# Peptides against a protein of PDB entry 6GMG, part 91

Target 1, 331 residues: chain A of PDB entry 6GMG
Amino acid sequence: DSDDRVTPPAEPLDRMPDPYRPSYGRAETVVNNYIRKWQQVYSHRDGRKQQMTEEQREWLSYGCVGVTWVNSGQYPTNRLAFASFDEDRFKNELKNGRPRSGETRAEFEGRVAKESFDEEKGFQRAREVASVMNRALENAHDESAYLDNLKKELANGNDALRNEDARSPFYSALRNTPSFKERNGGNHDPSRMKAVIYSKHFWSGQDRSSSADKRKYGDPDAFRPAPGTGLVDMSRDRNIPRSPTSPGEGFVNFDYGWFGAQTEADADKTVWTHGNHYHAPNGSLGAMHVYESKFRNWSEGYSDFDRGAYVITFIPKSWNTAPDKVKQGWP

## One batch from the design tools (peptide; aimed at target 1 C64)

Design b2_p29_6_s2 (made by RFdiffusion4, then SolubleMPNN; from b2_p29_6, 14 letters changed)
Fold by OpenDDE base, seed 4:
Structure b2_p29_6_s2 (fold): chain B 331 residues (1-331), chain A 29 residues (1-29)
Amino acid sequence: as target 1 above (331 residues)
Amino acid sequence: SEEEEYRKERLEKLKEFNNKFKGKTEVPP
């Protein structure tokens, strides 16, 4: 029960982390040790190391979403989300494929839809857009200049995002970022901000008015990216987990992974930071653990989820929560 | 809000796209 959640204690600023342990190709550690690493590596504001505040520790304690929360500075809104869906693969498999032995039609369609999403291409699209946004930010000292730059960049690339409505989260994302408005953050200066990326895994079959089969096996039509832009409408994501297919089966509602602003060109070499569950050291779930996974391990996800989205948000450049290079584990 | 209206419009566009896509998949070879 979420009522067992505890805020991790403060760690001394100079305390070095213990070594991470390998876990299924990932680097794993307890949340307190991650705080130590975070303070040494990611805590810097204007080049100065900071102790993780009580508020930040509280955010972190919420589990997988907490890692993204503490590093992005806000609870994920998921408004600017990207994915890639292979329509041809989906059509071909539905036409030529057959359900496996014991697989229902709904299960087959849900599986085929899940397999038609390309996590790597979705991630690449988000990186492409983030790069465009970063170029637009670089020399823009007000929002108007940023928007003008963004439109120019999109036009030059013949990007379909240029046709998005001015009311779109794509154009409003910066102005709606709290840290952009903060004096010690962006201070309303776009050039002080940078685009960052995180990922969310979730279930497609969230519509309570839909068939039970869709809730159990996925909704093949839900959360598809728009053609050309790659934008996913996340408005129907209400953090509803997959419905059980058998008695006693339960699924989690989401998983979040933090990428930030790594410059590694090879997707397979990028590091994703995520947590298992909320911190409950005195409860049945136990202490929260933090994982640093390579893209392959992250993108594989769990059976709990059939969708992956890559989301863009913004942080101040003065923060070191999204460095160019992330080292997996410790030391 | 303007954003809410945008979301609604986008949902309608997405539904339309999905319907068109579904129609294409239902056509036998």
Scores: peptide ipSAE 0.006, ipTM 0.369, DockQ to the pose 0.015
OpenDDE base, seeds 1, 2, 3, 5: peptide ipSAE 0.021, 0.020, 0.021, 0.027; ipTM 0.615, 0.620, 0.632, 0.670; seeds 1, 2, 3, 5 fail the geometry check

Design b2_p29_6_s3 (made by RFdiffusion4, then SolubleMPNN; from b2_p29_6, 16 letters changed)
Fold by OpenDDE base, seed 3:
Structure b2_p29_6_s3 (fold): chain B 331 residues (1-331), chain A 29 residues (1-29)
Amino acid sequence: as target 1 above (331 residues)
Amino acid sequence: SEEEEYRKEEEKKRKEFNNLFKGKTEVPP
């Protein structure tokens, strides 16, 4: 229960962060110290450093989703999501593989399905699409120009996304971004916006009408990307956690990781920023911690989740929440 | 590995919280 959530206090604008704690390839710090770093590094609007507002601190206090929320400027809607699924691997493993000792058939199928998703390829697909979008944005001063540019880019690459409906999340994502419409944001000028990426981990077995086994061990057929496009229909993701497999077991509903717009070509060297839980310094969970993880650490996920999606949204170029380079930790 | 042990510990710690923003619902495409 998030009833004991507390909004972190304001940090002075000029306060420097304390050193982050290294933890098995990650950099970790308490949320207040992250706010200090954020103010020094990511807070800039039109080149000017800003104090994190009370509203932003409140968003951040929600944990993993809060990191993505404060940096993207909106609560994640997850409409434009990408993944990669190896159908041949899935079929071959189901045919030739066997359940492990003590593993049920449903557990085996769920595991094989999970293992058939390729997080790196999913991330790469999202980066590819984001790059196409950024090219389409660059000199477009109205939405019509942006859409025309986007269609041209897709045609040149023979990308299956060219066949998407005009009302699809792919084409509607920009117009549905609040910061695009804001006077101090995009001001309806696509060339003032850039595509950014975050990731969501979640559970496939969310259908209450399905078997208990699917809810416990995953639904092998759920949340697969469409062939050619890589788009994932996220409409059935209702933030329902995995069902317990044993008494007293509980699972988290989701995890979010912020990538932004890093230009590092090597996926393994990219940095993902995420939180552990909502901020409850006086509660049982304790203070929120923020992690800056390499892709390897992020993409491994948790047993709570069997799906990973890479989502594209947009922020104003005047924001510095998605720089080309993210430095892990402090200093 | 030490990293794997750390991950398992973090997984255990994460099982008891909800990051859901109250009143927020995902808009279907």
Scores: peptide ipSAE 0.029, ipTM 0.675, DockQ to the pose 0.222
OpenDDE base, seeds 1, 2, 4, 5: peptide ipSAE 0.024, 0.022, 0.023, 0.027; ipTM 0.600, 0.547, 0.543, 0.692; seeds 2, 4 fail the geometry check

Design b2_p29_6_s4 (made by RFdiffusion4, then SolubleMPNN; from b2_p29_6, 16 letters changed)
Fold by OpenDDE base, seed 2:
Structure b2_p29_6_s4 (fold): chain B 331 residues (1-331), chain A 29 residues (1-29)
Amino acid sequence: as target 1 above (331 residues)
Amino acid sequence: SEEEEYKEKRKKELKEFNNKFKGKTEVPP
């Protein structure tokens, strides 16, 4: 029960974290210890180490989304999401493939659709766009300058995003970022902001008006990226989990992984930070754990999800929640 | 595999859990 959620206690600012534990190729720790690491490594504002506030600890306590929340400074809105979908593969597999033994047609189609997404290409697209955005931000001291720079960058790269509407999430994302407007954040100066990335795993079959099969096995047509841009319309994502296929079966509504702004060129070496569940030390779920996973481990996802999106948002450059390098675990 | 064990463990932990933020919904684009 979500009512068992507890806000982790404050950790002394100078308390060093305990060693993380290896967990199946990941680094794992309890949330309290992550707070310690966060304070030492990620808490810096304008170069000053900060204690994680009660509000931030509360955000963090929400589990997987909490990790992204505390590091991005806002609850994920998922407006600027990217993915990669191989339409040709999808069509070919549907045409020439066949259901496995015992697999229904709906299961087959859902599986084929899931397998037609390329997580690595989706991530790379987001990184590409974030890079373009960062170049546009660098010398822009007002939003107009940022937008002009962005359009120029896109034109130079012949990127289809140049054709997006001015009201699209792509162009409006910065202005809609609370920290951009904050005095101690961007202070309306784009050059004080940087693009960051997180990932969301979720279920495609969320339309209640659709067939039960789509809700159980996925909607092959849902949440596909737009051709050329890679943008995913996330407006229909309502955090509805996969429908049970058998009595007593339950699925999770989403998973979030924080990447930030790592500069590691090799995707496989990037570190993704995520939580398991909300913090319930006195409940049946127990204490929240935080994982630092490599991309391979993160991108594998779970059967609970058939979509992965890579989302761009912005944080002030003065924040250290998205450093160039993330070290897995501690020490 | 260790990976499968991890997935199963986490799945078990998550199945009992709905990570809904109470009182807030994601804002559509």
Scores: peptide ipSAE 0.233, ipTM 0.755, DockQ to the pose 0.228
OpenDDE base, seeds 1, 3, 4, 5: peptide ipSAE 0.023, 0.027, 0.023, 0.019; ipTM 0.550, 0.659, 0.561, 0.613; seeds 1, 4 fail the geometry check

Design b2_p29_7 (made by RFdiffusion4)
Pose (drawn by RFdiffusion4):
Structure b2_p29_7 (pose): chain A 331 residues (1-331), chain P 29 residues (1-29)
Amino acid sequence: as target 1 above (331 residues)
Amino acid sequence: HRPALTEAEAEKILAKYEEAEAKAEAEAA
């Protein structure tokens, strides 16, 4: 009867996954089966396949956060985040539009702010920034050389990110990555690391001392990207879900999607990996399922979330959780 | 990838996400 979280059992390294295919842009499989796929194509350490450890299986069992947690080796902090927001469209649709049949002004403002974000450009911005970071750390063998290389390209590229504080989440992203300091990971050598990207969908109205309207319909001024850099201040994100509008209406507080470092130029052809909920096959929600969605399927989101952030973190190059290519389903 | 949920079902997910965050904080300690 218990809807307790259980850890999926260990899968032998030779066990192949059951086949599955995408339908209309998304593929899904039970977590036990995804572990088999993950061990075949994502588990490599210096090209050697590995069994998903007990700890990794535990992390994975927590739901959508589990895929990102396993692939990055760290519970997601969302410290370095990017998004795109059309300020002109937002200001114009506020002073020219009107609420639709059955909207409070707070609901109208909340929706317009939501629709003003552009998740394709947001992902595109994180893509170009991560590329600059990877070029900066290619031949840099200490952090100082990495920061010098990073600032040099940003200045020459006239990127407003060059003026970020030395201790900002941007410039401190590499040094604050635990695997960067680990002897078996980056060992304080930026050339042994790689920038990777994952996404977080979340709610904007997370201030518990704010009006109910913002908790129910969103805070338009919250989690907007800074101009020029596109950085999103995630410090006030407390994993608080959207408040219900009627009794019995439940909302999920956040969703994480793993992109990695795919080379596909078509943002619509990129695959994003995420789970539906925590693993509980003996309970109410059932077993955890891992979803592999095309970008548009992922960025479609839900009414639970009115904000999207594309986050950059680092993993060691010796890993294979962010390969150049990601294939939906199996084989 | 998710259906509409009742408040009780959503709370189950929320509690596990809070547990995952607490576990990660303990490990970082």

Design b2_p29_7_s1 (made by RFdiffusion4, then SolubleMPNN; from b2_p29_7, 16 letters changed)
Fold by OpenDDE base, seed 4:
Structure b2_p29_7_s1 (fold): chain B 331 residues (1-331), chain A 29 residues (1-29)
Amino acid sequence: as target 1 above (331 residues)
Amino acid sequence: SRPKLSLEEAKKIQEANDEAAKKAAEKAA
């Protein structure tokens, strides 16, 4: 088919990127040029630049998820997800608010629910938890030590996560990370790993047994964070896109943005890397583009999505895919 | 900005992503 995904060709290791193009407060480039930047900036293993492998290029070619995939080293499982939801705002707006002109009740409720999520607070929660996890990792040389440290840290902070089940994604996330078990990765040593963050945008109305209205306009009750922990049950996320509301309308199933482990304290100054679609240079979609967006631009999302989650995973400290500082664009 | 996708294009993207997920899951198992 003319729209088939293509793996981008290899780029010479020493090839410098072309300048990125400014686009609506973002920095944009074609995927091949991102590979060049990635090789210069993010490719380092144990301090040495690496050419992006064919496998990594293949992962990257899948579009928005590909950026997170290549940088995290695994396809996103989204198990350890955080969000913030203002229940009081939601209830108050439902009670006191009114549908807009031409807006159905279902549309109104879906919109109010979407607006009741606080992306910044969700992101901050994920960063807080990642910091706790990183402290627990630092001096732990086996998983048991990591878990003990984690529980101690949570107890000291009186964090509700301390009450999570041992099988919870929160406690199992490290052991379920392939790079943790790899000899050239963590080698089963938690102190060689660090927590990193990415974000997923997706649709709430994925339940096929629910009303058509929920599938079209959102499910106000779906994918809310648990009180106290901020954990989102992602088990019902099946990558089902929003249902069309009119003929010819189509929605994308998800968007992924890579944050990594930036230390910038100001959320608004953090950089999120994401792709538009799978690489199809000879197809109707065209070449994949990669965007480096500020948090404001990322968190805005698209009408395709009414949920945002901030997900924690782990990478080896020897990887430079999640540096402390990320510069937007090139040069 | 992301291009507006047709329903068919969106499905292709979804299928591609789902296939990637499947492959990744198989490798991790």
Scores: peptide ipSAE 0.023, ipTM 0.654, DockQ to the pose 0.802
OpenDDE base, seeds 1, 2, 3, 5: peptide ipSAE 0.032, 0.023, 0.549, 0.024; ipTM 0.595, 0.677, 0.918, 0.693; seeds 1, 2, 3, 5 fail the geometry check

Design b2_p29_7_s2 (made by RFdiffusion4, then SolubleMPNN; from b2_p29_7, 13 letters changed)
Fold by OpenDDE base, seed 2:
Structure b2_p29_7_s2 (fold): chain B 331 residues (1-331), chain A 29 residues (1-29)
Amino acid sequence: as target 1 above (331 residues)
Amino acid sequence: SRPKLSLEEAQKIQKAHKEAEAKAAAKAA
């Protein structure tokens, strides 16, 4: 364990949160206060509030990934990821555009590639697929029935995902979800599960055998979605951070944002929950903070990252970690 | 906006992320 990481203490089940602090369009609070909110709003199992367990608090304490971890019930595997990339825009900008003053060719290409991703369309694609999956889950009492329903839904929508291999993360995602197999979870009944969404920000230039320029400024060809399906091959994502462009510069290797299963039709009004860093109240980094951001705030990301993927996983319907409506902040 | 992180701060965060992954892997095994 990191020497200065601390697991937040338990919070009484009935303790109400303190008000969140507004910060540039997002709501912010310390991790301990988020635990209080979580227990009041998201902790419910079969309609009953639960105290966040020591294990869950430990997961949460690891920072941004901890928020997704505690709410999804598992460490992110990122296998079923979606994005949207405008190839025509990319080609046109490369052809007709020019590097800015002081910008290298590699930096220019990396920037153009980053700008060619459409975060809103990527998110919309994930929501579309999650909706299809949820319809397929609704009346399926075994995996075979789920898969049959899924294929039918895809055929009806003329979705390119219908052509994916049976071993594809798209079809195998449910069976590979631990909570699906748990007695108190899905109990191998697809109809007890629902699709949920989280997002990962990461760096494209992770290939150590590639040029230094790609590691510093991005790999324009890396982590593009497949045409038609929108699926991103995440197999090459090894959580390698961006390489420094100047001495002393440091980049974080990833960021995670939790969306869940909100039904808000306007993407701009959706709320994304994420953390800054691991909890170190007595260390140099300080206490972990949790943010509830609107989509625009989340999707903007940081210079540490040039890719955003929207990932689908599953949780039991009995969990309240992914409610239809999420209210930003407290109260 | 997030303040710019120092190399040391970034490295600490990355280390924690690696530990998280290792912990998760150990549980899944």
Scores: peptide ipSAE 0.651, ipTM 0.948, DockQ to the pose 0.857
OpenDDE base, seeds 1, 3, 4, 5: peptide ipSAE 0.476, 0.025, 0.026, 0.640; ipTM 0.912, 0.634, 0.647, 0.940; seeds 4, 5 fail the geometry check

Design b2_p29_7_s3 (made by RFdiffusion4, then SolubleMPNN; from b2_p29_7, 13 letters changed)
Fold by OpenDDE base, seed 2:
Structure b2_p29_7_s3 (fold): chain B 331 residues (1-331), chain A 29 residues (1-29)
Amino acid sequence: as target 1 above (331 residues)
Amino acid sequence: SRPKLSAEEAEKIQRAYEEARKKAEEKAK
């Protein structure tokens, strides 16, 4: 229970944001000011600006998940997740590498596993798949047409995803998107939807039956992408944080970053929007801050996490929460 | 990067995140 969480007040629709401030190579602002920017830039429904609703402000106020929640329109389910893992690198480093001074074997293995993930390739895989999906959506006016288009696109590209089960998150993601079914959303018309991407950072060592070392330093075998598809089985992600390695140390469960549907081809130039923690302006944690980070800043993550997944979901094209171009900061 | 969180801070954040999840689940019903 977040006793000191506060829902930010409504901002006038026409209120312009204050300038963002630089913070470690990213743009930073307080959540109230992000709401102002959001209303000016991202709030549009069918081209019309919208005031962020109380519900949306409440979602946003919950912290790092809030940005993704507000912009995607639903609480992240993380079902369609992608990553890239270099198995050869992992095996080679385990075989030929050695722990650093003071590093335990478990810590070494966890670190090596973490480093064997390629965040950029994972992101690119998600973008690739999202592009395929968007092509499949373009002229599909029912789910059947969408699925047929999708299979055709995958076949043309000889993509292993074509072999996924019809009930897999890959094929079921659209139908399981609430906004797809909404009258003012997709209205069951795939061509009114577009694929969008967000990222989740989380901890691999979530198995309570595993060793304490894995919970502290990571589970090298957990949450690896399937070969060929890049799909990550997220079913075992229970939002369990990393176990402390020292007294008084604490880790959070996850971090979320919103990418949307930016068309910038250079991954390093893409902007990721994320928050620090829930909004507690009168509490010890303080006000929630929102960051607009370049990919490099986002993908770096925190020590709280050793996994990064890139997740695909869908939003109506009528929403402007995922524009082609995202400008970092304000103005 | 950010400063390391204390156990207390992390726990507060974790509780908030769980609350968010629960609210979302409730709405989905």
Scores: peptide ipSAE 0.581, ipTM 0.934, DockQ to the pose 0.865
OpenDDE base, seeds 1, 3, 4, 5: peptide ipSAE 0.025, 0.025, 0.028, 0.032; ipTM 0.657, 0.647, 0.680, 0.675; seeds 3, 4, 5 fail the geometry check

Design b2_p29_7_s4 (made by RFdiffusion4, then SolubleMPNN; from b2_p29_7, 15 letters changed)
Fold by OpenDDE base, seed 3:
Parts: C-alpha cells; structure tokens; sequence
Structure b2_p29_7_s4 (fold): chain B 331 residues (1-331), chain A 29 residues (1-29)
C-alpha cells in the first residue's frame, strides 16, 4: 500500500540546489533538492531549461526507478540488457573452493555465481554497443537506414550481435522507444536519437518452482549473459525479491542507476544517479533521497541483489538528461 | 548502504514499485 507516497511539490525554475551531503563516498540529497539540480542541469530541451512537470515529479516519487524513469522518459523495460560472466572462474571456484564456516552449499554456490559476474566488463560491453548504435544513428533518417548501418557496423567489428534475429530486442529497441515516435522527440528520425545506459540490480532466484535455497541464496544458472553477445534474457525478471533467510528480514525487488551517455573513459570515475525508496515524508520510510555514486559504489550493490545488468535505451538528442559529463553533487 | 529494511518496509517499497509499473502501462496504452 503506497498510501504514504507523496508527489514532491514543484520547485521554482530559478531555485538553485543546496549543497549535497557526502555519504559513504557518494553525494546525497533529498528528492526536492535533486529536482532543483535537475532543473538547472538536466532539464534542458533544445537548450532551454524546463521546470519538472507534475507527471515527472510523480514518476520520480516512486524511488530508484523514478530517477531512471524521469531521465529516460519512459518506464524501464529492460529488454536490451548486457552483463559479463566469467565461466572459468565460476567452474574453478566451485571445484576448488570451499564453503565458509557456517555457509551452506547453496549459499556458497550463490555467492560464487554472484562473484563470477564482472560488473566492469558488463558495463564496458554496454558502452561498446551503445557506441556502435550511436554511429549507426548519426546519419540515418529512417529506421531502415539505421538498421542497415547497424548491421554494417557489427559486421565490420565482427560482433556476434550481427547474428541476432531481426525481432530481437537489440534491433527493435529503437522502434519501441516512445520518444522516438514523438513529434518533439525523434519524430521517427534516428539521427535525432542517442543511445543511453542505465543499470538494474535484481535477484536471480525468482523462479517460484525452484528450491527454497535458490530463492534464498540465488540461482547460479539464472540471468547469465549469452556468450559472445553479452545479452541477458530479462524475460524471467518479474521483480520478485530475495526470499528472507531469517524471520522479519525483507528485501527490495530491484535498484536502478542512471548513467546516461557519459564520455568518461575510466569506468571508476563515472557517476551513477539513483534513489533509495518512494517519497514518503510523513511516513515511516521518510523522504526520498537521491544519490550520485561512483561506479564502485553503484556496482557493489546490496545484499538484496545478486545480479546486475546494464541496459541500453534511447532518448532524443535534444534532451539534456544524459550529458557527456556529470558532476557529482553540488556545487 | 541501504538501511536494513523490515519485511513491512520492503513490502511497501515493492508495492510502490508495482504501482509505478501499472501507472506506466496505463499511460502507454
């Protein structure tokens, strides 16, 4: 019951943000202050600052997903997701490793699987693909031209994605983006769009037909990327949280982090924007806070999650929600 | 780090997220 959720009030367009607070290497602020920053930095449409609309504020109020929602312009569909999994490490550790003291076999296997994902390589793969897509978009004035360009780029790079089916989320992602079809967005012109990246953290043990151990400690075989492409089948992600391992324990079903289209080559220096929970200033959860985290802090995640995916979507180039450079905090 | 959530708090958050999805689907339609 989200009865305690409140839509943050409108902030004057000219109101400057208060300084962010340091929090474990992150920059943190209350949601209202983030709105102020957003209006100053990210709100621009065709170079003009915009006040965050009531609809956008409502989206934002839903928590971590709200940050990605506002900046991408759509609710995350998570169809085009990438990750990296070290199969050799996984096999070797299972074979040669031992459970920690008090660790069950299921806990051990779940942990080993989680640790076998390489977040940096997964992120790098998404960036690589986004770059290819951006090149394909640059001079394409219709979807057919975009797809042709994309196929050529993939062929030139000998990328396994060239073998994906035409109905794959990889090729359909642009056409399925609402802002691509909007008159004030892409207006069906691929050259007006750019690829952007966000990340989702979630739980692997979502299969209700699986063992209780998998639901509690993770499913080592779930949500692995396909070899060569790095694509993750997200169709089985139903936003089911981790099962409690002790009485009274509760886990959240997902976390979202917004990266956009930063050009910083060093992954460790990239900034990820995310929220903690829905805005409930008068409720038990309190006001929503927004965090700007470095990659290390974002990729570390929480015990609630054992999977991370890096997702590609598209926004109009006229939007400034995904600038080349993102400054952490304020001022 | 996310604060250690109670089951009740986690459920509330999950409910809110589900509502968000439902709202998005209604508007897209």
Amino acid sequence: as target 1 above (331 residues)
Amino acid sequence: SLPKLTLEQAQKIQDAYNEAKAEAERKAA
Scores: peptide ipSAE 0.408, ipTM 0.882, DockQ to the pose 0.885
OpenDDE base, seeds 1, 2, 4, 5: peptide ipSAE 0.297, 0.024, 0.024, 0.026; ipTM 0.851, 0.542, 0.624, 0.645; seed 4 fails the geometry check

Design b2_p29_8 (made by RFdiffusion4)
Pose (drawn by RFdiffusion4):
Structure b2_p29_8 (pose): chain A 331 residues (1-331), chain P 29 residues (1-29)
Amino acid sequence: as target 1 above (331 residues)
Amino acid sequence: SAEETAEIEDALTTYMDTMRAKWRYENSL
């Protein structure tokens, strides 16, 4: 009867996954089966396949956060985040539009702010920034050389990110990555690391001391990207879900999707990996399922979330959790 | 380190509770 979280059992390294295919842009499989796929195509350490460890299987069993947790080796901090927001569209649709049939002004403002975000450009911005970071760390063998290389290209590219504080989440992203300091990971050598991207969907109205309207319909001024850089201050994100509008209405507080470092130029052809909930086959929600969605399917989101952030972190190059190509389903 | 662990535990608990609330809501329809 217990809807307790259970850890999926160990899968032998030779066990192949059951086949599955995408339907209308999304593929799904039970977590036990995804572990088999992950061990075949994602588990490589210096080209050697590995069994998903007990610890990794535990992390994965927590739901949508599990895929990103496993692939990055760290619970997601969301410290370095990017998004796109059309300020002109937002200001114009506020002073020119009107609430629809059955909206409070707070609901109208919350929706307009939501629709003003552009998740394609937001992902595109994280893409170009991650590329600059990877070029900066290619031949840099200490952090100082990495930061010098990073600032040089940003200045020459006239990127407002060059003026970020030395201790900002942007410039400190590499040094604050645990695997960067680990002897078996980066070993304080930026050339042994790689920038990767994952996404977080979340709610904007997370201030518990704010009006109920913002908790139910969103805070338009919250989690907007800074101009020029596109950085999103994630420090006030506390994993607080959208408040219900009527009794019985339940919302999920966040969703994580793993992109990695795919080389596909078509943002619509990129695959994003995420789970539906924690693993509980003997409980109410049932077994965890891992979803592999095309970008538009992922960026469609849900009413639970009115904010999207595209996050950059680093993993060692010796890993294979962010390959150049990600295929939906199996084989 | 202890503060970070506590923040992760709170976040995961909150997530699991929200998933349960959502499930109850969908089954009430």

Design b2_p29_8_s1 (made by RFdiffusion4, then SolubleMPNN; from b2_p29_8, 19 letters changed)
Fold by OpenDDE base, seed 4:
Order: structure tokens, then sequence, then C-alpha cells
Structure b2_p29_8_s1 (fold): chain B 331 residues (1-331), chain A 29 residues (1-29)
């Protein structure tokens, strides 16, 4: 029950973390130990190590979303999301492919749609856009300068994002970032901010007016990226989980993974930080665990999800929650 | 906005139930 959620206690600022344990190719630890690591590695504001605040510990306690929440400084809004979908592959597989033994047509179509998403290309697109944004942020001391720089960068690259409406989440994302407006954050200075990335896994079949088959096996037409831009309309994502295909089956509504601003060019070497469940040390779920996964482990996702989106947001450059290099586990 | 806060609250509440299923999945791997 949600009532079992507990805010992890404060950890001494100088307490070193215990070693992480291997778990299915990931590095795993209990949330309290992650707080210790976070304080040593990610907590720095203006180069000074900070104790994780009660508010931050509370955010973290919410599980997978909590990891992204504490590191981004805001609850994920998922407005600026990217993916890659191979439409030709999808059409060809639908035309030439056949359902597996025991697979329904709807299940087949849902599976083919899921397989037509390229997580690596989706991630790469988000990284490309984040890079453009970071260049636009550089030396921009007001929002107008940032937007002008952004438009110039997009024009130079002949990027379809240049045609987005001024009210698009793409152009409004910085302005709508609380930390951008904070005195101790960006202080309305774009050059103090940097673009960061997290990922969300979710279910496509969320439309309650759709067929039961779409809710069970996915909606092949839902949450596809727009051609050219790679933008995913997330407005219909209401955190509705996959519908059970059998009695007693239950699915998770979402998963969140934090990437930040790692500079590692090889996607397979990037580290993604995520949580398993809300922190309930005295409940049936037990203590929350935090995982640091390589991209392969993250992008594989779960059967609960048939969509992955890579989302851009912003944090102050003074925060160390998104360092250039992330080391998996401890030590 | 108040509406946004309510939406966040709902999402957080939904996250509680979703994470039980996630744990089950992880144990099955």
Amino acid sequence: as target 1 above (331 residues)
Amino acid sequence: SEKEEEEIKRELEQAYESEKAKLAYLKSL
C-alpha cells in the first residue's frame, strides 16, 4: 500500500557508501547507500558536497521516478520526448510477417510495433538535440538570446525542429524549468543551465475508448515520433498500465531512468540510474533499491512496456547530478 | 498550477501500485 512509503533517513555527509552488488549485469544497492553515493558524487552545488535534504529524500522515496526527480530537481513532465520508429520495417513486417504460434493478430501487430522502435536511435536523437540546446545555452544570458541561438543552430543543421511552434515544448522547455528561474539556479540566465536526458518506459495501449486488444497487446499507432523531429506527443500518456491478458496478471505503469549529461559517445557504455519501487522498509515491498544499469540493460525494458521515450530537461550547471562521467556502482 | 499538482499526486499514487509488478518482474529474471 502507498501508506507504507517511508522517507529514508538522513545519511551523514561524510559517510562513504558500501560496495554495490552485481544484479543481472547491473550495479545494485539499497536506497540508503545510494544516498551515501549521491552525497559523495552527485550532491555538489558550486563544487561543494551537500547532504541530501529531507525534500530530496522524500522525492527519492517514490521509487523509479524518484531517482529522476531528485537528480533533475523537478517531477518529470515528459513534455520534450524523443524516439525513433522505423516505419518501413513496421510496414514490411506487417505485410510479410506472420503471427507466432498462439499469437493473436493484435498481439502480433503490437509486438511488431514495439520492435520497430529503435531505442539506440531514439537516445541518439535526444543526445543530438541536447547538444544543440547546450550550444544555444552557451553564452546566452537571456531567454531571447537562447531562442535565437537555438533557431540558428537548427537552421544550420537543417533540423526539422526549426519549424516547431514557439509554444512547442521544444522552445518553452527552458522557460518552464523551475530551476532556471531560481536565484540559486539559473537565475534566468540560460548560460547557467545545461540540457539533461532521462528515459521513460510506458504502455502504448492507454486509450480507454480503444479495443481491449490494444490495451492488452499495445496500440501500434500510438506514441510514434513525428517524422523529421523525432518528437513524441506525450499528452496521451496518463500512466495507465498494460491491461492484464490473464486473471491475476498485473503490470507496472512506468519506469524512469536517469542518464543526465554523460559525454560517453558509445551508447552501450552509458550508465542509467533507476529505482525498483517506493521505499517501504517496514512493508511487504521492503526497502527501495537503486540500480545503475548499462544502456543495454535499461533499453531492454520490461514486458510491461512497449514504448521508450528519451526526454530532455534542464538543470543548473552548478549541480553535479549530471556529470560528464558516471561510474557504475561503488567503488 | 493546482491542476498540475493534482496530476503529480495522481501519478505518484499510481506509481505505488506499479512498482509491485516491477519487483515481480525483476525477480522473474
Scores: peptide ipSAE 0.023, ipTM 0.602, DockQ to the pose 0.560
OpenDDE base, seeds 1, 2, 3, 5: peptide ipSAE 0.022, 0.022, 0.021, 0.021; ipTM 0.599, 0.601, 0.599, 0.601; seeds 2, 3 fail the geometry check

